# Ledger of designs, part 182: peptides against a protein of PDB entry 6J54

Target 1, 223 residues: chain A of PDB entry 6J54
Amino acid sequence: NENLFASFIAPTMMGLPIVTLIIMFPSLLFPTPKRLINNRTISIQQWLIQLTSKQMMAIHNQKGQTWSLMLMSLIMFIGSTNILGLLPHSFTPTTQLSMNLGMAIPLWSATVFTGFRYKTKTSLAHFLPQGTPALLIPMLVIIETISLFIQPVALAVRLTANITAGHLLIHLIGGATLALLNINTMTAFITFTILILLTILEFAVALIQAYVFTLLVSLYLHD
Target 2, 42 residues: chain B of PDB entry 6J54
Amino acid sequence: QFQFTGIKKYFNSYTLTGRMNCVLATYGGIALLVLYFKLRSK

## One batch from the design tools (peptide; made by RFdiffusion4, then SolubleMPNN)

Design b2_p21_7_s3 (from b2_p21_7, 14 letters changed)
Fold by OpenDDE base, seed 4:
Structure b2_p21_7_s3 (fold): chain B 223 residues (1-223), chain C 42 residues (1-42), chain A 21 residues (1-21)
Amino acid sequence: as target 1 above (223 residues)
Amino acid sequence: as target 2 above (42 residues)
Amino acid sequence: ELFEQISEIFNYLVKLLAELA
């Protein structure tokens, strides 16, 4: 069933990639406040940003808090794209591994380089866990070094896999529901109920994955 | 809380400085090994 | 039909992994 994965193909119109427009679309949902008392929607958005900012940046020092704008923009972008991706016949850019790698690698590298620049001693020490037996030091240092380089890949794959899996399940159960409508209405109703529950779960997953991705980047910055 | 003497003062897995030195020593050793084999092969 | 869909998903994942390798 090629149609099962058709939703994950980059959409094009007349050979022109529409993906760029889709990626830029979430920015339209977050207009800048211009009034002292904004609309309810804008006020809620600012409130959410403030809450998440306080929560995520509480771990960081003043220098780390400089990254607040970037991290908040990141979570807003990923979260909005994931939520919009749950709309019918919508394309979710975060289902593309290339997209997530494009975000993960630069952010990870920036955090690592920042760590080495300002906290060189601590950063180097992280390659060796505390209390390691002397005989295992060389091996563990190598393993930890490899682990460091796997981090950006893990970030990208985690986000991609979770979002993609959710979308696939929605499509599969949705397709099953449609197929069962002509076979057994009762079973179709059951599958439809499951679909509704799954969609609710995917809304939660969409937000959680955005948060986790941003949080991990923040944690790497702290280290 | 940990008091180390001798070489253990500089190379240990408990203190921050010791851990850093161990990491640097490990990388240095690997680099030297790589250089040795590279020069030996040619 | 479900088995075919599952198999296709696995095949797709394998292809993705192959592209990444």
Scores: peptide ipSAE 0.030, ipTM 0.723, DockQ to the pose 0.017
Fold by OpenDDE base, seed 2:
Structure b2_p21_7_s3 (fold): chain B 223 residues (1-223), chain C 42 residues (1-42), chain A 21 residues (1-21)
Amino acid sequence: as target 1 above (223 residues)
Amino acid sequence: as target 2 above (42 residues)
Amino acid sequence: ELFEQISEIFNYLVKLLAELA
């Protein structure tokens, strides 16, 4: 058991947690532009950020667009950490539910409170879907209230589960491949191929989950 | 648009105000029930 | 060994879900 989950243990050196350094490391990969025409890498990064920002903030009003900086920083942070987590023997902070909850709960709360502050009527009305039969109103309001409180949990768990499950699968299939190398080379080759395909899939999942996480936060803000 | 009369004007699931009032009424009812049981238990 | 590892992972996940529930 320890061998399988060893990669998910928070790394420490001399009893001091180095998780902070790991979390801060992705920021070094995105330096701030200082020139009108930057290097190709920086230009591509800025271009991607602009594209994603335009897509995500297109649904928001001017007041909602004030969140663009926060949302873009969030997606870049989660995306970069997820991608870096796929490196061999790397620790992915987003596999820790505590971290994802730490991000999800405040952001969710902020969006909900912002909604109640500026759109009180609409926010309260969202607890009751339009056209609900009169007899179902009390129960449905309760269900919608519960659903609201499940949102931050679902947001965090979705990210954590997807990234963690992917890592576990990679480790398991990788271990199986290594074990099969001494048993049947042909079968090991097949499992290795599956491992490669799975790794490619996990790269996509890593980015998608980052996007979904940020998108849902943005969607809650829009409501 | 739906034309509502009487209590349905204020409590309906089709208008924004009606939905809001229904939600508030539901929460108010739950709060009253909780208060009732709390006071009854004492 | 692989099945045992998978079972262990599932058990771990179930425990996590139980703790979250």
Scores: peptide ipSAE 0.034, ipTM 0.722, DockQ to the pose 0.017; fails the geometry check
Fold by OpenDDE base, seed 3:
Structure b2_p21_7_s3 (fold): chain B 223 residues (1-223), chain C 42 residues (1-42), chain A 21 residues (1-21)
Amino acid sequence: as target 1 above (223 residues)
Amino acid sequence: as target 2 above (42 residues)
Amino acid sequence: ELFEQISEIFNYLVKLLAELA
């Protein structure tokens, strides 16, 4: 590694960006089932998709469940990319804020416009919480409007920050461990243990952030 | 449900219609203020 | 070295913000 952030540099080959190939790679890991009884890996994948689909769509009516395909594809994409990014010397596209904004803004705008199109009264009413004192109505409406526009930014930044911070911590603790090996082996062992625990945590964070991202998009659709 | 009379029937924070009208009124007021300052600058 | 790393982090964040802007 040349610097601390070398792993976050977008990879290129012969001047051509290979990010597109990296983004498309996770799709190869999820083949479509062709048999009634599939192998173990596909069966587990289908089981997980069914579970997440049931939980995600439980809050939606029939019209909202039309978004099931998009939401499931989103969670699978983000989850797979995050997990693959934890491999040694791997590039995680979701560490790029540009990518996450590119996903968050269209999805957020779609949910907002869908709400205004089919539930105009309810959507407009969301700018004013029920039971608000009359004197606070104008200010609260403004605050709620600002809150709405912060949603896509918060959605993208949350994912980017969590994944990037995790990767950064792994690099820092790993570097510290290597540095301490020549100074004090015992302390290096302690830091190495922390590194292992942190790595396990980052695996969980990778999946959780994928779920949270998709869940919030779904929640914005419902609200 | 809630029974309101007069202007409170149309502008309240409890009914869906009332909340919607309050939001629209707020946006309308802001738009008018912006328009006023824009026209004043001419 | 710690200060250099912190400085590098800040520089990286500034670059990210510049790319976003």
Scores: peptide ipSAE 0.033, ipTM 0.718, DockQ to the pose 0.018
Fold by OpenDDE base, seed 5:
Structure b2_p21_7_s3 (fold): chain B 223 residues (1-223), chain C 42 residues (1-42), chain A 21 residues (1-21)
Amino acid sequence: as target 1 above (223 residues)
Amino acid sequence: as target 2 above (42 residues)
Amino acid sequence: ELFEQISEIFNYLVKLLAELA
């Protein structure tokens, strides 16, 4: 089993962590435009960023729109790292739960504290749903408080579990395909077809999970 | 728009202010309960 | 060997899902 999970071990070279370089590498794929008319690739990237920015920030007021730069940088970082992680024999930092917690907890706490600072009444009222019977108020407030503290954990675990599960499935089906090549070529071909379909699905999942992660952070800011 | 009088004016689950007061009362009650058990143990 | 590895991974995933649910 260690051979299957070897791809999830943090890579080091001569005792130095290469993970820092891997995390900073996606930033090189999105250069800042310096010309009025940019290259086609850069123009498409800026167009996509503008579209996603308009969609995500449509639910926020003027004060909430101040977070647009941070949210867009977050989705670009997670999305790019997830896609690059699907390359053969590559390491994805987002498969590490410690990294995702390191991103989720500060962002979650910032949104919660921002809500308490500027909208204290609305934030406190959010712990009690409207129209609750009087006898259920104390229990429901406790449940909603616990639910709030589960949010950063659920946010980190969701991203980690989805990306990790996808990588495991690709490795398992890939290994099964190689094992069946010498046993039955027809069954190996079917398994290989499933592998191709799964890889396409994982590309979509990589983008969706980046979007969902950023969207939930934005939603916590709005609520 | 809701017409509440007495205690229901300050503690209700339909108005924003009422919901806030209910949450504060719940936290205050829990804090007092914890304080009571802590002082009793000593 | 492959089936043993697959079975162990599935058992681990089931346990993990049970803990998360």
Scores: peptide ipSAE 0.030, ipTM 0.703, DockQ to the pose 0.015

Design b2_p21_7_s4 (from b2_p21_7, 11 letters changed)
Fold by OpenDDE base, seed 3:
Structure b2_p21_7_s4 (fold): chain B 223 residues (1-223), chain C 42 residues (1-42), chain A 21 residues (1-21)
Amino acid sequence: as target 1 above (223 residues)
Amino acid sequence: as target 2 above (42 residues)
Amino acid sequence: SLFEEISQIYDFLVKLLAELV
């Protein structure tokens, strides 16, 4: 712990970034099923994937459902990385805004372009809400256009901010707990309890943010 | 369904076509304004 | 010191912004 933000530094060894290996690691946790009835771990994973896929694709037609593989892989990746990031002394790649932007911008662009490609008329109409007073049309169209371009930024920042803030808060409260152990053990116990509750919350946040990220990408799909 | 006549038939905030035309008109207007200022600075 | 900690926070934010650019 060199500084408060030492845990957020991208790890490197011998000048070579090991972030690539860290990003690829979650893939090893989800092996492909080989049997009709697999072990408990794979069965649970498959069940969760099926459940989430049904929920996510319920709002899409057949054309939109072609994105199921991409969206499911996305949620699995973000979810797994976020959960693994909560391990002690672990590095969470999703705390890096560059990574999240790298995911958000292409996916957002793909959804927007897909919408314009197949539903040009409807997509253009989305810049003007139905029933808008005539005098407000130009201004509202401009605002809606700006809103569209803010989407990828908001998507990336939301994920980054939530995960980073959680990690930072755990670190701060953990440090405070350790500092209070030699000052007031009773207060340290209280802060430790808060830390435990916070860690549980962060586990939930990790999964929720993965879901929200994927859901929003899906909602931006005009299919 | 709405019944519009005249210009309102093509430019309205209720029909899909009308909304699209309004959006296109807005973008066109902005583009023309940008072009005007660009040419004015010449 | 508090100033050092605040400075670290600012440095962290600057680094985040630098990654954004």
Scores: peptide ipSAE 0.117, ipTM 0.754, DockQ to the pose 0.017
Fold by OpenDDE base, seed 5:
Structure b2_p21_7_s4 (fold): chain B 223 residues (1-223), chain C 42 residues (1-42), chain A 21 residues (1-21)
Amino acid sequence: as target 1 above (223 residues)
Amino acid sequence: as target 2 above (42 residues)
Amino acid sequence: SLFEEISQIYDFLVKLLAELV
């Protein structure tokens, strides 16, 4: 049954990390425009980037809008890698917890340090909700501090768990469908229909998780 | 508008400055407790 | 076979948790 999880092993070719090429591949799908009137595909991509940028950066002031390029590159990277990972027998780098932690921890640290640097009073005040009874203040400050340190872990685990669970379900139901082909054709057809519906759902989940990951980073920056 | 006098002016859960001071006081208290136990163990 | 598959899923989840901690 190790065959079920073989797709989650980091691929290597002759000892060289082919994972680096897989991570860089999505960038080729989004070329920079060189003409005033671009191709239809590039025009749609730029239009989608502008729409998502306007929605995500609407909650930020001028200082927060400097993060627009980084946040948009992040959502495009995660979204493209998640969608490409749904191809048959493909490896998704975002299924690796180390990859997601490598993105979550630096971005979280940058948002926290940016908050302390430019808005020190407001950042410190966030450790205590307004209107808290005086007796509960010390305990609540401790809980809120622990909550802050859980944020990068929750950010990484959420993305990893959702994408990994989706891949596992597709493989399990796909394997069950193949096993039922020679046992009961009608049941195999029903299971195959569920597999198709699940695959469509996973395409939506891939985009939603990319958006949620980037949105939460943006919200942590806003505080 | 909140009108606080005395200790409540500096330590309250309703104003921004009061909340900040409460957080700093809590961290200061924890740091002192950790320091006390560290010095006691040695 | 079903129990073996469940066991493999459990082992995979434990490995993920071990990587998290």
Scores: peptide ipSAE 0.134, ipTM 0.745, DockQ to the pose 0.017
Fold by OpenDDE base, seed 2:
Formats: sequence, C-alpha cells, structure tokens
Structure b2_p21_7_s4 (fold): chain B 223 residues (1-223), chain C 42 residues (1-42), chain A 21 residues (1-21)
Amino acid sequence: as target 1 above (223 residues)
Amino acid sequence: as target 2 above (42 residues)
Amino acid sequence: SLFEEISQIYDFLVKLLAELV
C-alpha cells in the first residue's frame, strides 16, 4: 500500500500538518480585483465566475440566490483543488473522504433545514411522490426518508471516488509505462498514450465533479 | 383537480396537503410503534 | 507485480469502505 498509495497520505512536516496550507493554496490563485479593468487572467476568472453563477442560480428565487456566494466559493474551491491535484506528485485534499464529508454533511443539512424552514409543506410533501398508490404510501415514505439521508453520503462518496479512482489509474498506468520502458518500448508508448488521454479526461472529470457537487447542493436547496 | 371527500380529502397522494398529511401520519405511526415496543419491553 | 498492485487496490477500497461504515 505504501508504494501505490503514498500520494494519498496526508503530508506532514515534523509532525505538523501541512494539509492546511495545501487547502489554502488555491486561494492564492484567485486574487481579489482591485481595478476597474484587471489583468487578463483575473478578468477571465471573474468572467467564468459570473457565467457559472448565472447558470447555477438561474433556477433559484431571490431567497435562494442569497446562497450564490457560498455556492460559487464551493465550486471554485473544489474545482481548483481537483485541478491542482492532477499536478505531478501533488496531494489532493478532495481524495480524502473526511474532507468531502466535512463539506457535504453541513451543506446538505443546511439546505434541508432551510427547506423545512421556508417551505415546510413542500418539503414534507417531497417524502411522498405524487400519484403513489395508497397501499405503497407508508413504505415509500420510509424509502424516501432513507434516500434523503443517503444524499450527503452519496455526495461525498461521488466526489471522493471519482477523484481518487482517477488518481489511482494515473499512477497505475504511469507505473506500468515506466516498467514497460525496459521490456517493450512500443507497448510502453501505447500505455503512455493512454496515460495522456486519461490525464486529459481526469482534468475534465475534476471540473465536472466540482460542478456536480455544487449543483446537487444547489438542487437540494431548491427542493 | 381531483375532488376528494371524507378521509381521502385529507389523506391523498395527489394534493400537496394530502401528501404532507400522509407523510406526517406515517411518521406518527412509526413513532407510535416505536413507543409501543419501547413501553412493552419495560 | 500486477497482482500485488490489484491487491493493494482492494485493500485500499476496503479501508475506504471501513471509513464509511
């Protein structure tokens, strides 16, 4: 396990956790705008944030749009950490299930409680789908209740599993490529090509998972 | 819209209020069952 | 070896599942 999963071990220096610094590092890549017209990089970032914000919050009412800042910060955080995690020998905090659960559970609970607070009738009614046969009502309500509690777990596991699996595949195929360099150079070239394609795919997956995570949180808020 | 009379007016799977009442009734029933078994074991 | 790597993956997955339960 040490050889294959060494990259997933939380880094520490002299017993002090460096994970905090790693988690905070992506924030340095998004400086706050100070000018009316900023640099190209900052302008592109702000433009992307505005576009994603409009797209994400388009389905919400004015009360729901109050969550825009938090949701956008969430997607930027997860997205940036996932992308940075694809750098060689980089530690990805989102590969840690504890990290994702730490984000998923509070956000899920906040959305559920917000729903019950402002839309009590509708939220309670969601435990029973419309048009359910009378005989299935009690069982279905129980199932929907269980489904509700599975949501934060599924949210965290989805993100963790996708990012972790991607990293594992990159490491495995990368290791296989290096091993095949001395055995068959042609086969090594093929595996290397697959590695490149997989890496490109993982970049896309990293962004998609960040988006899906935030979208689902937003969807739960919308009820 | 559906026209319900009697108990179906308050407990149905089509209206918002009916669905809410069904959910509350289900939770109430489960709570009563749990309470019954808890009191029975004592 | 490949089998050792696969075994490590299974062990890792088991550990992940153990963290969930």
Scores: peptide ipSAE 0.104, ipTM 0.750, DockQ to the pose 0.018
Fold by OpenDDE base, seed 4:
Structure b2_p21_7_s4 (fold): chain B 223 residues (1-223), chain C 42 residues (1-42), chain A 21 residues (1-21)
Amino acid sequence: as target 1 above (223 residues)
Amino acid sequence: as target 2 above (42 residues)
Amino acid sequence: SLFEEISQIYDFLVKLLAELV
């Protein structure tokens, strides 16, 4: 590799960006069921989707439950991309801040707009926490307004930072392991063990970050 | 639970309506201030 | 080298920060 962070550069082929194909690839892993009794893999996928949908949409009313399809597709997309990103020499689109902002901003805007349309009183009241002293009301309203606009950025940065940091650690420890193979085999074995443990952790982080991102969007929708 | 009278009934930090009115009043005040300074600066 | 790796990390962080600002 040219540098430690070469794996985070958007890949191109003959000057054409192949990032679009990489982003679309996870969709192939989730085929639509065509039978009443499907394969075990498809059945497990549908079961997981159903389970997560029940958990996430339990806080929403019937109107909010209309967002279930979008939220489930979002978590499946982010989760699958994050997991696939842990494959060797793979590119993770969610490591790009632009990608995550592209998801966070529209979703956040939609949730905020939906809140203002159907729950105007609650949405406006949310800018002022309950029980605030009268003298602090104008300042706190301004702060809460700023906080609202920081939410999409926080969503994108959180996802990007967590996934990128994990990949970076894997590369660093992996590189150290390779370097130590010729210096001290015993130490290389230790670092390799750490790499394995870290990889397992990153699998968990990949799923957790997908869930957290989707959950926060759902919470913003609930307002 | 909360009993407010007078202006506090409409502008308080405890009731939903009161909080909403406070927010609207704050935004309205800021908007008026911004307009005032813009008109004065010209 | 270790110094090169650290330098690359700093450069990457600066780049990320620049994208945020």
Scores: peptide ipSAE 0.102, ipTM 0.751, DockQ to the pose 0.017

Design b2_p21_8_s1 (from b2_p21_8, 9 letters changed)
Fold by OpenDDE base, seed 5:
Structure b2_p21_8_s1 (fold): chain B 223 residues (1-223), chain C 42 residues (1-42), chain A 21 residues (1-21)
Amino acid sequence: as target 1 above (223 residues)
Amino acid sequence: as target 2 above (42 residues)
Amino acid sequence: SENELFREIMEIYRFLVLLLS
């Protein structure tokens, strides 16, 4: 079973971490346009970014729209890394919990501190939902406080678990397909079909998780 | 708009100010309890 | 000929699975 997790080990070459290069590589796929009319690929990318920006920032006020650049960069980074991670024998940095915590905790803290700085009254009031009976106020405040601190952990673990689970399933079904090729070709064909369907699903999951991660960060900022 | 009188005006779960005061009071109470137990163990 | 074609297709599948695994 150790071989199943070999793909999740951080790759190194001659003792030097290649992870830094892997993380930086997706940035090369999204060049900044310098012309009024760009190539078709760049135009499509910019169009998609604009559409996603309009959707995500629609719930934010003018002050929240200042975070548009950071949120768009985040979704592009996570999305691109997740998609590239589905390439054969590729390493996905987002499968590492440390990577996701490194993104989640600062972003979460930034949203929380921004709320306390500009909307102190609203932020403090957020610990108590409206309409709470008086007897339940102390207990509910404690629960909401705990819930707040669980947010960054849940944000990181959700992304890590979804990407890791998908990657693991691809390897398991792929290995099973190879083993069944010599035993029962028909069964191997079925498992291979499942593998193809799963890979397509993982492409969707990769994009969705990037969107959800960014959306939740944005939502924490709005609330 | 909700109409509250007395202490409910300042401590309620409906108004923004009331909710804030309830949260602060809760944290203050917890802090005092922790302080009490800390001094008691001394 | 049909059996040979089937064998070739299976080899392609094996290659693809190896590529994806």
Scores: peptide ipSAE 0.042, ipTM 0.618, DockQ to the pose 0.011
Fold by OpenDDE base, seed 2:
Structure b2_p21_8_s1 (fold): chain B 223 residues (1-223), chain C 42 residues (1-42), chain A 21 residues (1-21)
Amino acid sequence: as target 1 above (223 residues)
Amino acid sequence: as target 2 above (42 residues)
Amino acid sequence: SENELFREIMEIYRFLVLLLS
């Protein structure tokens, strides 16, 4: 119980939180290119960034492409922190709901306000889907308004829940495997195999959740 | 594509302008209801 | 020696599970 959630407690040293250092650590893994032809690892990183940038900004106009730097930095930050969080005895800042809300709410509000500023008519029209019967218009507008305000919460909770659930499952299956090693070695081997498969799955989930979070922010900007 | 006359020209769920007007009318109606209950409670 | 190898492998498994948990 207490040991189960110990990995999600913000780490402190001598009473001072070291969360800021953990958040800034992924930035050291992405050095800025200083040469025309860089190292293999840096070149691969830049190539992946360009591919993802091209894919994400393909649906946006010139005004939307202004957000490319912000969106790409967001996906890199979330993706790197999620993957690094899967390391043994590591802390993932994205498991903290406060962290994800701190990212989701400002980005969501910025996209919504940008939409109202430059596309006022279209943004107001999004509260009413096309082809709605006349009698359902007032109720549906209210529902769509509520749905809009749920979006930033859904962004934060989705990311937090997926990463947290993955960490909990790894911890539970790992603990069960250790307990079964002294009871039944064969059963412990089966649970260990499941743990390995689950770890591989969590690596994929970590990247997918980073992509989905950034994609949804981008889609809200497009609307 | 759709031919609307009268009130349906300005309040419809098919055109962009019609949808916008419906949304504004809905918000206006809600605001008036809130104002009515607020004035009634005084 | 095969039993010793099996014991060593199991110790590695225990270590890996501990790292991943």
Scores: peptide ipSAE 0.019, ipTM 0.627, DockQ to the pose 0.011
Fold by OpenDDE base, seed 3:
Structure b2_p21_8_s1 (fold): chain B 223 residues (1-223), chain C 42 residues (1-42), chain A 21 residues (1-21)
Amino acid sequence: as target 1 above (223 residues)
Amino acid sequence: as target 2 above (42 residues)
Amino acid sequence: SENELFREIMEIYRFLVLLLS
């Protein structure tokens, strides 16, 4: 069903990909504050950034707080792109697994390497939980190692799957509503109500996924 | 805190040093096994 | 008439669904 996935095709103009411009567009929505008392929108943005920053960086020491800029920029980028993607007939770059992998793998590797560099002893010890019976040590170390390498994949797939699934559901329910309008108006109204509720849910999911993605990256840094 | 003697002092699942050594030993063992199978094929 | 109004409302709904889909 090509019509179902039409919204997920990367847009091009004259053979040139315009997805790069779409990715850069959210940056225009967050101007830098220039005044002591800014506009309401900027004030709300700053308030949200401060709240999220305090919450996420509370678990980190001063060394970990150096990553605050990267983590905040990450959550702002993912959140803004996800919200903009819920607009009608819009393209969400975060629905592309390649993009999410491109974000997850470098950040994950950076956190892992940072951990091994500054906290080598503790990082190596994380491969073996405390209190493990001696007989289970080799197997558990292997499992923990595999778990570590699954982290970037899980991080990328989680974000991609949640956003993509939400979009697909909106399209499917929307299409069903249109089909039912000509068959039964009452059922079409019910389906339309479900569509509205689903869209509201997807707005929440868009923000939650941005937060979870950033939080997990931050948590990997802490460990 | 636990006090261990002998080999348990270096290889235990309770201390950070012990856990680290266990992990290194596991990786070393796997590396040796891989090396053994690689050299066996030659 | 009430039927015409209802029909117009349904057209708006169809437009909104098309907009969202």
Scores: peptide ipSAE 0.031, ipTM 0.626, DockQ to the pose 0.011
Fold by OpenDDE base, seed 1:
Structure b2_p21_8_s1 (fold): chain B 223 residues (1-223), chain C 42 residues (1-42), chain A 21 residues (1-21)
Amino acid sequence: as target 1 above (223 residues)
Amino acid sequence: as target 2 above (42 residues)
Amino acid sequence: SENELFREIMEIYRFLVLLLS
């Protein structure tokens, strides 16, 4: 069991934590454009950012669009780290619950406080769904309050669980294929095929989870 | 368009203001209950 | 030759699995 989680241990070199460097590495993959017409790679990257930004900010009004830069940076960071984590023998910082909580809690609190500052009536009204029977109002308000506090936890755990589970599956199936190579070649081939399909799926999951994480943060801001 | 009269005008689950007031009333009630139990124990 | 090719393919599979695991 310890070998399964060995890849999730925070890497250190010479007793110094290199996790900070790993976290900062994705920032190098997104250079700022210096020319009016940039290279193809940078142009495609900017195009993707613009498309995603348009989709994300379509839900928000002008005031909500102020958060566009932060939300886009968040999705780029999470997405890049998740994809890079799929590289062989790589460490994914987003598999660490502490990191995801460190992102989720401040962002959640910021969205909630922003909502209370500018939309106090609407934000308070969200604790009670419209049309609720009078007898259920107190209980439902309590439930909605609890639900609000569960949001940051669910946000962090969702991202962590999805990425971690994917990595674990890749390792487990990979280990199984190696073990089956000497036992049954046909079965080993099948398991290897599953591994390939799983890796493809994990690439999609990596992007989806980044999007979902950012989308939910934006949704909390909108509500 | 809902026409509410009396207490239902301020405490209802259909209007935005009514919902807000219901939430505030609920929190106030809980706070009073907590205060009551705290004072009782002391 | 077919057996050699199969062996080579299996070696590639092993390397790929080792990279992914």
Scores: peptide ipSAE 0.054, ipTM 0.633, DockQ to the pose 0.011

